# Peptides against a protein of PDB entry 2N1D, part 22

Target 1, 169 residues: chain A of PDB entry 2N1D
Amino acid sequence: EVKVKIPEELKPWLVDDWDLITRQKQLFYLPAKKNVDSILEDYANYKKSRGNTDNKEYAVNEVVAGIKEYFNVMLGTQLLYKFERPQYAEILADHPDAPMSQVYGAPHLLRLFVRIGAMLAYTPLDEKSLALLLNYLHDFLKYLAKNSATLFSASDYEVAPPEYHRKAV

## One batch from the design tools (peptide; aimed at target 1 G66 R115 D126 L132)

Design b1_p17_5_s1 (made by RFdiffusion4, then SolubleMPNN; from b1_p17_5, 10 letters changed)
Fold by OpenDDE base, seed 3:
Structure b1_p17_5_s1 (fold): chain B 169 residues (1-169), chain A 17 residues (1-17)
Amino acid sequence: as target 1 above (169 residues)
Amino acid sequence: MLQKIRELTLRIVKILE
């Protein structure tokens, strides 16, 4: 499969994220205070502000749009732990037309990159094209790592209420 | 879902090239 390298700085967070939800039975607060859309927007602006000649503004925008779409396609079926399913169902019921990139935040976005590689493996890309895409994805991941202190926090989670536990089990 | 990912990826790559 296609290997998407997760920065070492973010790997501990993936473990904490998993622990918060699966072991501690907490839920990420939704709608996210900083949703995926805003994170991607900040990234795009960050890239623009760098003014690097190697940066293609148009390319960055397309990557942002692509990541957003990847997320929106995969969130519901690929990125949720079992315990989060009732929460997701509630979100869908309350906001049926809202893209999940406007609801979920950094932790779930990071989960995308854990799973996207397997999906990309089924796309007929030559090695050079794949490498190019991966470079952009990795660049974004580096951005997440750089801003991890503000993007990932256990304080964004809360203990699920008793009634939720009954739904989830 | 997989088909959508494929299509998205192909479009993105085309633009990035």
Scores: peptide ipSAE 0.549, ipTM 0.937, DockQ to the pose 0.686
OpenDDE base, seeds 1, 2, 4, 5: peptide ipSAE 0.544, 0.547, 0.537, 0.539; ipTM 0.936, 0.936, 0.934, 0.934

Design b1_p17_5_s2 (made by RFdiffusion4, then SolubleMPNN; from b1_p17_5, 6 letters changed)
Fold by OpenDDE base, seed 3:
Structure b1_p17_5_s2 (fold): chain B 169 residues (1-169), chain A 17 residues (1-17)
Amino acid sequence: as target 1 above (169 residues)
Amino acid sequence: MLEKLKELTERIVKILE
């Protein structure tokens, strides 16, 4: 499969995220205080401010758009733990026309990069094209790592209410 | 889902090249 390397700084967070949801039976607070759209916008602005980068502004914008679309396509089917399914169903019912990139935040966005590699393996891209895409994805992941202190926090989770437990397990 | 991802990936790569 296609390997999307997660920065070492973010791997512990993936474990904490999993633990919060699966073991502690908590839920990420939705809608996210800082949603995926906002994170991607900040990244785009960050890249623009760097100036002397080998990344074209247009290319960055397209990468942002692509990541957003990847996320919106994969969130419901690929990025949720079982315990989060009822929450997702509620979100869909309450916001049927809202893209999930406007609802979910950094933890779920990071999960995308854990799963996207397997999906990219089914694309007809040649090695060079795939490497190019991976470079941009890794660049974004580095951005997430640099901003991990502000993007990832256990305080963004809360204990699920008893009513939720009854429908989730 | 998979077909959509293929389309998006191809589009992005084409633009980035």
Scores: peptide ipSAE 0.166, ipTM 0.790, DockQ to the pose 0.687
OpenDDE base, seeds 1, 2, 4, 5: peptide ipSAE 0.177, 0.147, 0.138, 0.155; ipTM 0.794, 0.782, 0.766, 0.774; seed 1 fails the geometry check

Design b1_p17_5_s3 (made by RFdiffusion4, then SolubleMPNN; from b1_p17_5, 7 letters changed)
Fold by OpenDDE base, seed 3:
Structure b1_p17_5_s3 (fold): chain B 169 residues (1-169), chain A 17 residues (1-17)
Amino acid sequence: as target 1 above (169 residues)
Amino acid sequence: MLEKLRELTERIVKILE
């Protein structure tokens, strides 16, 4: 398995996210006020503003595009807790052509990095290539950590309505 | 899903190298 290191300051949030959904039976408010697309855009702009010698604008754009695609592929099948399944089904019904990166936000994006490592293990990449990719992923995670106060908040969750509780596990 | 992720990964790595 490929290890994607989650910044220590974000690990407590993963626990809170899990608790809000699975134990408190809350749902992340959808569509997200700040969706994955916007987060990635902000990251790209952040990287461009740094102007470092080692900063490749084209590479950053491709990383952003890649993360977006990873998220859109994995959200429905890999990133949701069971309690969130009815919500996801509703989203699909109401927005069949919308990429999930336009619907979901930071918490689910962070979940991607918890799961993506296992998926990357099945790629035919050599160690050096994989390390390169991981470096970019970790750089993005550092960005999330730096902006965690604005990206992750329990106030973005809400108590699921009674009818939802009746149909969700 | 897995196949899609593999393709994406390969493409990204190729670009980043």
Scores: peptide ipSAE 0.181, ipTM 0.799, DockQ to the pose 0.692
OpenDDE base, seeds 1, 2, 4, 5: peptide ipSAE 0.179, 0.162, 0.155, 0.077; ipTM 0.797, 0.790, 0.787, 0.695; seeds 2, 4 fail the geometry check

Design b1_p17_5_s4 (made by RFdiffusion4, then SolubleMPNN; from b1_p17_5, 6 letters changed)
Fold by OpenDDE base, seed 1:
Structure b1_p17_5_s4 (fold): chain B 169 residues (1-169), chain A 17 residues (1-17)
Amino acid sequence: as target 1 above (169 residues)
Amino acid sequence: MLKKLKELTEKIVKILE
């Protein structure tokens, strides 16, 4: 398995996220106030502001586009806890044509990087190519860590209503 | 799903190289 290193400062959040959903029976409020698309856009703008060359700017845009696509492909099948599945079904019914990157936010985006390593292991990449990709992914994760105070908050979750619990049974 | 991810990854790596 390809190891994607999660910054140490974000690991506690993954535990809190899991606890909020699975133990406390809360749900992340959807649609997200700040969705995955906006987070990726902010990252791209951040990278551009640091004086990258035209070529590097192009590369960043492609990485952002790739992360977005990874998220949209994997969200429904790989990134949700069982308790979140009824909510996802409701989102699909209400927004059938919307990419999930426009609905979900930072917590679910972070979950992507927990799962993506196993998927990357099946790609026929040599060590150099894989290292290059991982460098960009890790750079983005560092950005998330730097902005964690604004991106990750338990206040973005709420206790699921009783009727939801009945659906989740 | 894995096929799509593979294709995306290969595309990105090609661009970055």
Scores: peptide ipSAE 0.258, ipTM 0.835, DockQ to the pose 0.789
OpenDDE base, seeds 2, 3, 4, 5: peptide ipSAE 0.169, 0.191, 0.162, 0.171; ipTM 0.792, 0.801, 0.787, 0.791

Design b1_p17_6 (made by RFdiffusion4)
Pose (drawn by RFdiffusion4):
Structure b1_p17_6 (pose): chain A 169 residues (1-169), chain P 17 residues (1-17)
Amino acid sequence: as target 1 above (169 residues)
Amino acid sequence: VLEQLKEITEKLVEILR
């Protein structure tokens, strides 16, 4: 299987997010302003601002779109805990206009890279094509971890009350 | 899902080459 090192800078955050959901019994039931698509655009423009190019412009642009679609095909199914099912239906009902790549904010973005390595093990391309993919993915994760102090806000996880657990049972 | 990932990946590999 494909061995992909998930940024160890973000590993404490990954465990923190998991710890909040499972151990702390906290859920993320609110729309965040700092959302995945905004971070994607921020990174996409970042590569352009350092070096204005045409050839790399669409490259970053569509790779970012790839992360967007990748995230969309996994967000509610592969990147979600069973305890997040109540908040998923809640946010989806309350805010049917808003995309999930927006409302779940940055903490849910890191989940994509955790699962995508496993699914891409069942769809093995060559080392070279995979290397370019992991190159840009790791490059994004490098930038992601760099700005992560003002990027992730796991503090928005609030402890789910017993009345709320009624939607999980 | 695997098919969609494969299609997206193929497009991205073509763009990067």

Design b1_p17_6_s1 (made by RFdiffusion4, then SolubleMPNN; from b1_p17_6, 8 letters changed)
Fold by OpenDDE base, seed 3:
Structure b1_p17_6_s1 (fold): chain B 169 residues (1-169), chain A 17 residues (1-17)
Amino acid sequence: as target 1 above (169 residues)
Amino acid sequence: MLEKLRELTKKIVSILS
């Protein structure tokens, strides 16, 4: 598969995220206080503010759009732990027409980058093109790492109620 | 899903390059 490097600062969060869900039987509060759409918008604006002298604004917008689409396609089938499946089903029922990028937040977005490499491997790209794409993805990941204190918090999770626990096991 | 992602990837790459 194509390797997407996760910043070292975010790797502990992936472990905490997994622990909160799988071991502590908690759920990320949904809909997210800060959803994926908002995170991507902030990133785009951040890049605009820093890259005024660069001609990559259009490229950034396309990367943002791409990441959003990747997330929306992969969330339900690739990014959820088993314990989160009932919650996802409830979300689909309550928000049938909403993209998941409007519901889920930073933790699930980060999970995307753990899995996206395998998906990229199915697209025949030359080495240069792949490297270019990876550079943009890594740039976004650096942004997540830079803002990790505000994007990732165990306080965004809550213990699942007994009713949920019974149907999730 | 894979086909959609393939096309998306190709599109992004074409724009970035």
Scores: peptide ipSAE 0.390, ipTM 0.900, DockQ to the pose 0.696
OpenDDE base, seeds 1, 2, 4, 5: peptide ipSAE 0.361, 0.388, 0.313, 0.344; ipTM 0.890, 0.898, 0.872, 0.886

Design b1_p17_6_s2 (made by RFdiffusion4, then SolubleMPNN; from b1_p17_6, 9 letters changed)
Fold by OpenDDE base, seed 4:
Structure b1_p17_6_s2 (fold): chain B 169 residues (1-169), chain A 17 residues (1-17)
Amino acid sequence: as target 1 above (169 residues)
Amino acid sequence: MLEKIREILERIVKILE
């Protein structure tokens, strides 16, 4: 398995996210006030503002596009806790053609990086290519950690109503 | 799904190289 290192600042959040959903029976507020698309766009703009070369800017855009597409493929089947399934079903019913990157936010995006290491293990990437990709992934994760105060908050969750509990069984 | 993800990742790598 390829190890994608989660910043130490974000590891506690993964636990809190899990706890909020599975133990406290809360749901992340959807649609997200700051969705994955916006987060990725902000990251891209942040990288551009740092005075990087044109080649690096192009690379960042492609990484962003790839993460977005990867997220949209993975969200429904791989990134949700069981308790979140009814919420996802409701989202699909209300927005059948909307990409999930426009609906979900930072917590679910972070979950993607918990899984990506295993996915990378199934790709025939050489050492150099893998290292390069990992560098960009870690750079993005570092950005998430830097902005964790605004991206990750328990206040973005709310207690699910009793009727939701019934459908989540 | 796995194949799609692989294609995405490989595309990114090719662009980054």
Scores: peptide ipSAE 0.180, ipTM 0.790, DockQ to the pose 0.659
OpenDDE base, seeds 1, 2, 3, 5: peptide ipSAE 0.178, 0.162, 0.179, 0.175; ipTM 0.790, 0.785, 0.789, 0.788

Design b1_p17_6_s3 (made by RFdiffusion4, then SolubleMPNN; from b1_p17_6, 8 letters changed)
Fold by OpenDDE base, seed 3:
Structure b1_p17_6_s3 (fold): chain B 169 residues (1-169), chain A 17 residues (1-17)
Amino acid sequence: as target 1 above (169 residues)
Amino acid sequence: MLEKIKKLTKKIVEILE
């Protein structure tokens, strides 16, 4: 498996995220106050403000677009805990044409990077190309880590109502 | 899903190189 290294600052959050959902039976508030699209946009703007060359700026934009697509492809099938399935179904019913990057936020985006490595392992890439991609992904993860205080908060979760518990075994 | 990921990845890598 291709290893995508999660910054140490974010690993505790993954545990908290899991605990909030699986043990405390809470749900991330949807639609997210700050969705994946916004996070990626902020990242892109951040990179631009650092005075990158045109080539680097173009690369960042493509990475952003790629991460967005990765997320939209994988969210429904790979990134949700069992308890979140009914919520996802409701989102799909209410917003069938909306990309999930416009609905979900930082916690689910971070989960992408926990799972994407396994997917990349099945992509025929030479070592150099894979390393290059990973470097960009890691750069984005570093951005998430630096902004973790504003991106990850237990206050973005809420206790699921009793009726939800009945349909979320 | 996997095939789409593969396609996306190849596209991204080609652009990054």
Scores: peptide ipSAE 0.437, ipTM 0.915, DockQ to the pose 0.778
OpenDDE base, seeds 1, 2, 4, 5: peptide ipSAE 0.432, 0.430, 0.412, 0.419; ipTM 0.914, 0.913, 0.908, 0.911

Design b1_p17_6_s4 (made by RFdiffusion4, then SolubleMPNN; from b1_p17_6, 7 letters changed)
Fold by OpenDDE base, seed 1:
Structure b1_p17_6_s4 (fold): chain B 169 residues (1-169), chain A 17 residues (1-17)
Amino acid sequence: as target 1 above (169 residues)
Amino acid sequence: MLEKLKKLTEKIVKILS
């Protein structure tokens, strides 16, 4: 299995995220105040502001586009806890034509990187190519860690109402 | 799903390499 290294600074957040939802029965407020599209856009702009060449800028844009696509493909089937399923169904009903990268935010985006390694393991990439891709993914994760104070907060969650609990049994 | 991700990954790697 391909291992995507999660920054140590972000590992506690993954635990908190899990606890908030599965144990505390809270839900991330949707649509997100800062969605995945916005986070990726900020990252791209951040990279461009550091004086990258045209080729490097192009590469960053493609990585951003790729991460977005990964997220949109995997969110509904791979990134949600059982307790979040009714909420997801409501989102699909309310926003049937919107990609999930426009609805969900940083916590769910981070979950992607916990799961993406297993998917990459089935891609016939040579060692050098895989290492290159991982370098870009890790660079993005470092960006998330650098901005973790603004991207990850328990205040973005709220206790699910009793009627939701009945749906989530 | 896996096939989609596979194709996407290959595309990205091709661009980055």
Scores: peptide ipSAE 0.245, ipTM 0.837, DockQ to the pose 0.739
OpenDDE base, seeds 2, 3, 4, 5: peptide ipSAE 0.222, 0.239, 0.204, 0.216; ipTM 0.825, 0.835, 0.815, 0.821

Design b1_p17_7 (made by RFdiffusion4)
Pose (drawn by RFdiffusion4):
Structure b1_p17_7 (pose): chain A 169 residues (1-169), chain P 17 residues (1-17)
Amino acid sequence: as target 1 above (169 residues)
Amino acid sequence: EHERLEEALEFFLEALK
């Protein structure tokens, strides 16, 4: 199976997010302003601002769109805990206009790369095509971890009260 | 290389769907 190193800079954050959901019994039931699509656009324009190009412009642009669709096909199904099901239906009902790639903010973005390595093990392309994919994915994760101090806000996870657990049982 | 990456992205997206 494909071995992909998830940024060890973000590993404490991955465990922190998991720790908050499972151990701390905290849930993320609110729309974040720092959202995945905004960070995707920020990274997409970042590559352009350093070196204004046409050939790499659409490359970064569509790869970012690839992450966007990749995230959309996994967010509610593959990137979600069973304990987040209540908050999912809650946020979806309260804010039916807002995309999930926005409301769940940056903490939920890292989960995509955790699961996408497993699913891409069942769909094995050659090392070269996969290398270009992982190249840009790791490049994004490098930038992601670089600005992660003002990027991730796991502090918005609030402990789910017993009344709220009634929606999980 | 960019053409190959585009094709790979499309293939992976279709495979995932």

Design b1_p17_7_s1 (made by RFdiffusion4, then SolubleMPNN; from b1_p17_7, 8 letters changed)
Fold by OpenDDE base, seed 1:
Structure b1_p17_7_s1 (fold): chain B 169 residues (1-169), chain A 17 residues (1-17)
Amino acid sequence: as target 1 above (169 residues)
Amino acid sequence: DIEELKKALEKLLSALK
């Protein structure tokens, strides 16, 4: 199995995220105040400001595009807890053509990296290509950890109303 | 290697679709 290392600073957040939704019956407020698109854009701009070469700038842009597309493919089928399904259905009904990277935020983006390791295990990548990809993914995760105070907050969640509980089977 | 990174990302996305 391909191991994608989640920074230790972010592991407690994954537990809190799970607890807020599954135990406390809260929902992440949608649309996100800071969506996945904006997070990735900020990361790209951050990397550009660090004086990288043209080649590295290109690489960052490709990584950003890849993460975005991966998120948009995986969100609905792999990244949601059961309690979040009615909320997702409402989002699809109201915004059928909007990519989920414009709706969801940092917590759901972080969940993606919990799953990506297993997906990479089934991808026909040679050792060199895999190592290179992992380096960029870990670099992005380090960025999330560095900015965790502004990206992850329990105040972005709200208690689901009673009528939501009835349809959240 | 930029070309290797691009190829890796493309393969990953292809595996997801």
Scores: peptide ipSAE 0.163, ipTM 0.775, DockQ to the pose 0.664
OpenDDE base, seeds 2, 3, 4, 5: peptide ipSAE 0.142, 0.133, 0.161, 0.132; ipTM 0.764, 0.760, 0.774, 0.753

Design b1_p17_7_s2 (made by RFdiffusion4, then SolubleMPNN; from b1_p17_7, 8 letters changed)
Fold by OpenDDE base, seed 5:
Structure b1_p17_7_s2 (fold): chain B 169 residues (1-169), chain A 17 residues (1-17)
Amino acid sequence: as target 1 above (169 residues)
Amino acid sequence: DIEELKEALKKILESLK
């Protein structure tokens, strides 16, 4: 299996995210104050500000585009806890054509990287392509860790109302 | 290089569809 290493600073957040949703029965506030699109845009701009060459800038843009599309494909089918399903259904009903990268935020984006390793293992990638991709993914994760104080907060969650509990499994 | 990365991403996305 291809291992995508999550920074140690972010591992506790994955536990907190799980706890907030599954044990405390809270929901991430949607639409996100800072959605996945904006996070990826900030990352790209951050990389550009570091004096990257045109080629590196293009590479970062491609990685950002790839992560975005990957997130949009995976969110509804792979990244949600059961308790979040009614919320997702409501989002789809209200915004049927909106990409989920414009709705969800950092916690769900981080969940993607928990799953991406397994997906890479079943993709026919040559060694060089895989290594290159992993380098960019780890670089992005490092960025998330650096900005974790502003991207990950329990205050972005709210207690689900009683009527929601009746809908959730 | 960039082309290799694009190809990798393409393969991944294709596998998800």
Scores: peptide ipSAE 0.144, ipTM 0.751, DockQ to the pose 0.650
OpenDDE base, seeds 1, 2, 3, 4: peptide ipSAE 0.122, 0.126, 0.119, 0.127; ipTM 0.743, 0.752, 0.744, 0.737

Design b1_p17_7_s3 (made by RFdiffusion4, then SolubleMPNN; from b1_p17_7, 8 letters changed)
Fold by OpenDDE base, seed 3:
Structure b1_p17_7_s3 (fold): chain B 169 residues (1-169), chain A 17 residues (1-17)
Amino acid sequence: as target 1 above (169 residues)
Amino acid sequence: DIKELLEALKKILEALK
């Protein structure tokens, strides 16, 4: 397994996220007020605004595109807690053609990076390629950490109604 | 699903080269 280091600032959030959903039986409000697409767009713009002398704009765009696609592939099958399954089903029914990157937000995006290391193990990457990829992934994670105050908040969660609890067997 | 994920990762890697 390839280790993708989660910034220390974000580790407590992963715990809070888990607690809010699994223990407190809350749900992240969907559709997210700031979805994954928006977060990635902001990141890309942030990188562009830094005035990179290096021609890395193309790489950033591809990283964004890759993360988005990766998220859309992984969300439904790998990133949800059991309690969130009924909500996901409702989302699919209400938004059958919408990518999940337009529905979900930062907390679920962060969960992706908990899983990505294991997925990278399926690709025979040389050391150089792996290092480059990890650098970009870590750079994005640093961005999330820098903006954590606006991206991660318990106020984005709400107590699931009794009707939902009946579905979440 | 896995194929699509691998393609996404491959795309990233290609961009970094």
Scores: peptide ipSAE 0.116, ipTM 0.759, DockQ to the pose 0.087
OpenDDE base, seeds 1, 2, 4, 5: peptide ipSAE 0.062, 0.086, 0.062, 0.080; ipTM 0.719, 0.740, 0.704, 0.731

Design b1_p17_7_s4 (made by RFdiffusion4, then SolubleMPNN; from b1_p17_7, 9 letters changed)
Fold by OpenDDE base, seed 4:
Structure b1_p17_7_s4 (fold): chain B 169 residues (1-169), chain A 17 residues (1-17)
Amino acid sequence: as target 1 above (169 residues)
Amino acid sequence: DIEELKKALDKILAALK
């Protein structure tokens, strides 16, 4: 398995996220106040402001595009806890043409990086390409860690109503 | 290398779809 290292600062959040959803039966507020698209855009702008070369800027844009597409593909099938599936169904009904990167936010984006390692193991990548990708993924994760105070908060969750519990695990 | 990165991302996306 390919190991994608989650920053130590974010590991406690993964536990809190799991606890909020699975144990406390809360849901992340959707549509997100700050969606994945916005987070990725901010990251790209952040990288551009660091005086990167044209090549590095282009690379960042490609990584952003890749993460976005990866997220949009994986969200519905791989990144949701069972308790969140009714919410997802409602989102699809209310926003049938919207990519999930415009609906979901930082917690679900972070979950992508928990799963991505296993997926990378199934992808035929040479060592050089894999190392390069991992470097960019880790760089993005570091960005999430730097902004964790604003991106990850229990206040972004809310208690699911009783009627939701009846149709959820 | 940007080209290598793009190829890697494309392969990942192809594997996911």
Scores: peptide ipSAE 0.144, ipTM 0.751, DockQ to the pose 0.691
OpenDDE base, seeds 1, 2, 3, 5: peptide ipSAE 0.065, 0.117, 0.049, 0.049; ipTM 0.709, 0.747, 0.699, 0.705

Design b1_p17_8 (made by RFdiffusion4)
Pose (drawn by RFdiffusion4):
Structure b1_p17_8 (pose): chain A 169 residues (1-169), chain P 17 residues (1-17)
Amino acid sequence: as target 1 above (169 residues)
Amino acid sequence: TAEIEELTEKLAELLKE
């Protein structure tokens, strides 16, 4: 199976997010302003601002769109805990206009790369095509971890009260 | 899975160009 190193800079964050959901019994039931799409656009424009190009412009643009669709096909199914089911229906009902790539903010973005390596093990392309994919994915994760101090806000996870657990049982 | 495969193939073709 494909071995992909998830940024060790973000591993503490991955464990922190997991720790908050499971151990701390905290849930993310609110729309974040610092959302995945905005970070995607930020990274997409970042590559352009350093070196204005046409050939790499659409490359970064569509790869970002690829992460967007990749995230959309996994967010509610593959990137979600069973304990997040109540907050999912809640946020979806309260804010039916807002995309999930927005409301769940940056903490849920890292989950995509954790699962996508497993699913891409069942769809094995050659090392070269996969290398270009992992190249840009790791490049994004490098930038992601670089700005992660002002990027992730796991502090918004609030402990789910017993009355709220009634929606999980 | 098929959607991921198709997106991956599309991105691989784009990056080869």

Design b1_p17_8_s1 (made by RFdiffusion4, then SolubleMPNN; from b1_p17_8, 8 letters changed)
Fold by OpenDDE base, seed 4:
Structure b1_p17_8_s1 (fold): chain B 169 residues (1-169), chain A 17 residues (1-17)
Amino acid sequence: as target 1 above (169 residues)
Amino acid sequence: MEKIRELTLKLVKLLEE
């Protein structure tokens, strides 16, 4: 399995996210006030603003696009807790053609990096290529960690109504 | 799984350019 290292600063949030959903029966507010697309855009702009000659702008854009695609492919099947399934179904019904990166936000995006490693292991990459990819992914994760105070908040969750609980049994 | 593989190969190819 390919190991994608989650910054230590973000690991407690993964636990809180899990707790909010599974124990407290809350749901992340959808559509997200700050969706995955916007987070990725902010990251790209951040990288550009640094003016570092070592940064290849085209590469950052490709990484952003890649992460977005990963997210949109994996969200529905890999990143949701059971309790979130009815919410997801509602989103699909209301917005059948909308990419989930336009609906979901930072918590679900972070979950991607918990799961992506196992799937990357099935891709025939040499060590150099894998290292290159991982370096970009880790750089993005570092960005998430640096901005965790604004990206991750329990206030973005809401207690699910009683009628939702019946659906999520 | 296959879709992720395709996306990954595509991304890596672009990053190596």
Scores: peptide ipSAE 0.657, ipTM 0.954, DockQ to the pose 0.608
OpenDDE base, seeds 1, 2, 3, 5: peptide ipSAE 0.523, 0.622, 0.606, 0.644; ipTM 0.928, 0.948, 0.945, 0.952

Design b1_p17_8_s2 (made by RFdiffusion4, then SolubleMPNN; from b1_p17_8, 8 letters changed)
Fold by OpenDDE base, seed 1:
Structure b1_p17_8_s2 (fold): chain B 169 residues (1-169), chain A 17 residues (1-17)
Amino acid sequence: as target 1 above (169 residues)
Amino acid sequence: MDRIRELTLKLVKLLEE
């Protein structure tokens, strides 16, 4: 397995996210007030504003596009807890053509990086190529950690109504 | 998994250019 290191600052949030949904039976409010597309856009702008010559603008854009695509591919099948399935079904019914990066937010985006490593292990990359990719992914994770106070909050969740519990068998 | 592999290969190719 390819190891994608999650910043220590974000690991407690993953636990809280899991607890909110699986134990407290809450749901992340959708559509997100700040969706994945917006987060990635902010990251790109942040990188561009720093004027780092070692960080080519085209590379940042490609990484953003790549992460977005990873998320949209994996959200429905890899990133949801069982309790979230009815909510996802409702989202698909109401917005069948909308990419999930426009619906979901930071917590689910972070879950991507917990899961992506195992899938990357099946990609035939040499050591240098893998290191290059991981450097970009880790840089983005560092950005999430730096902005964690504004991106991750339990107040973005709400207790699921009784009728939802009946659906979430 | 196949889709992720394809995306990754494309991304790496672009980053190495």
Scores: peptide ipSAE 0.673, ipTM 0.956, DockQ to the pose 0.641
OpenDDE base, seeds 2, 3, 4, 5: peptide ipSAE 0.665, 0.669, 0.507, 0.638; ipTM 0.955, 0.956, 0.924, 0.950

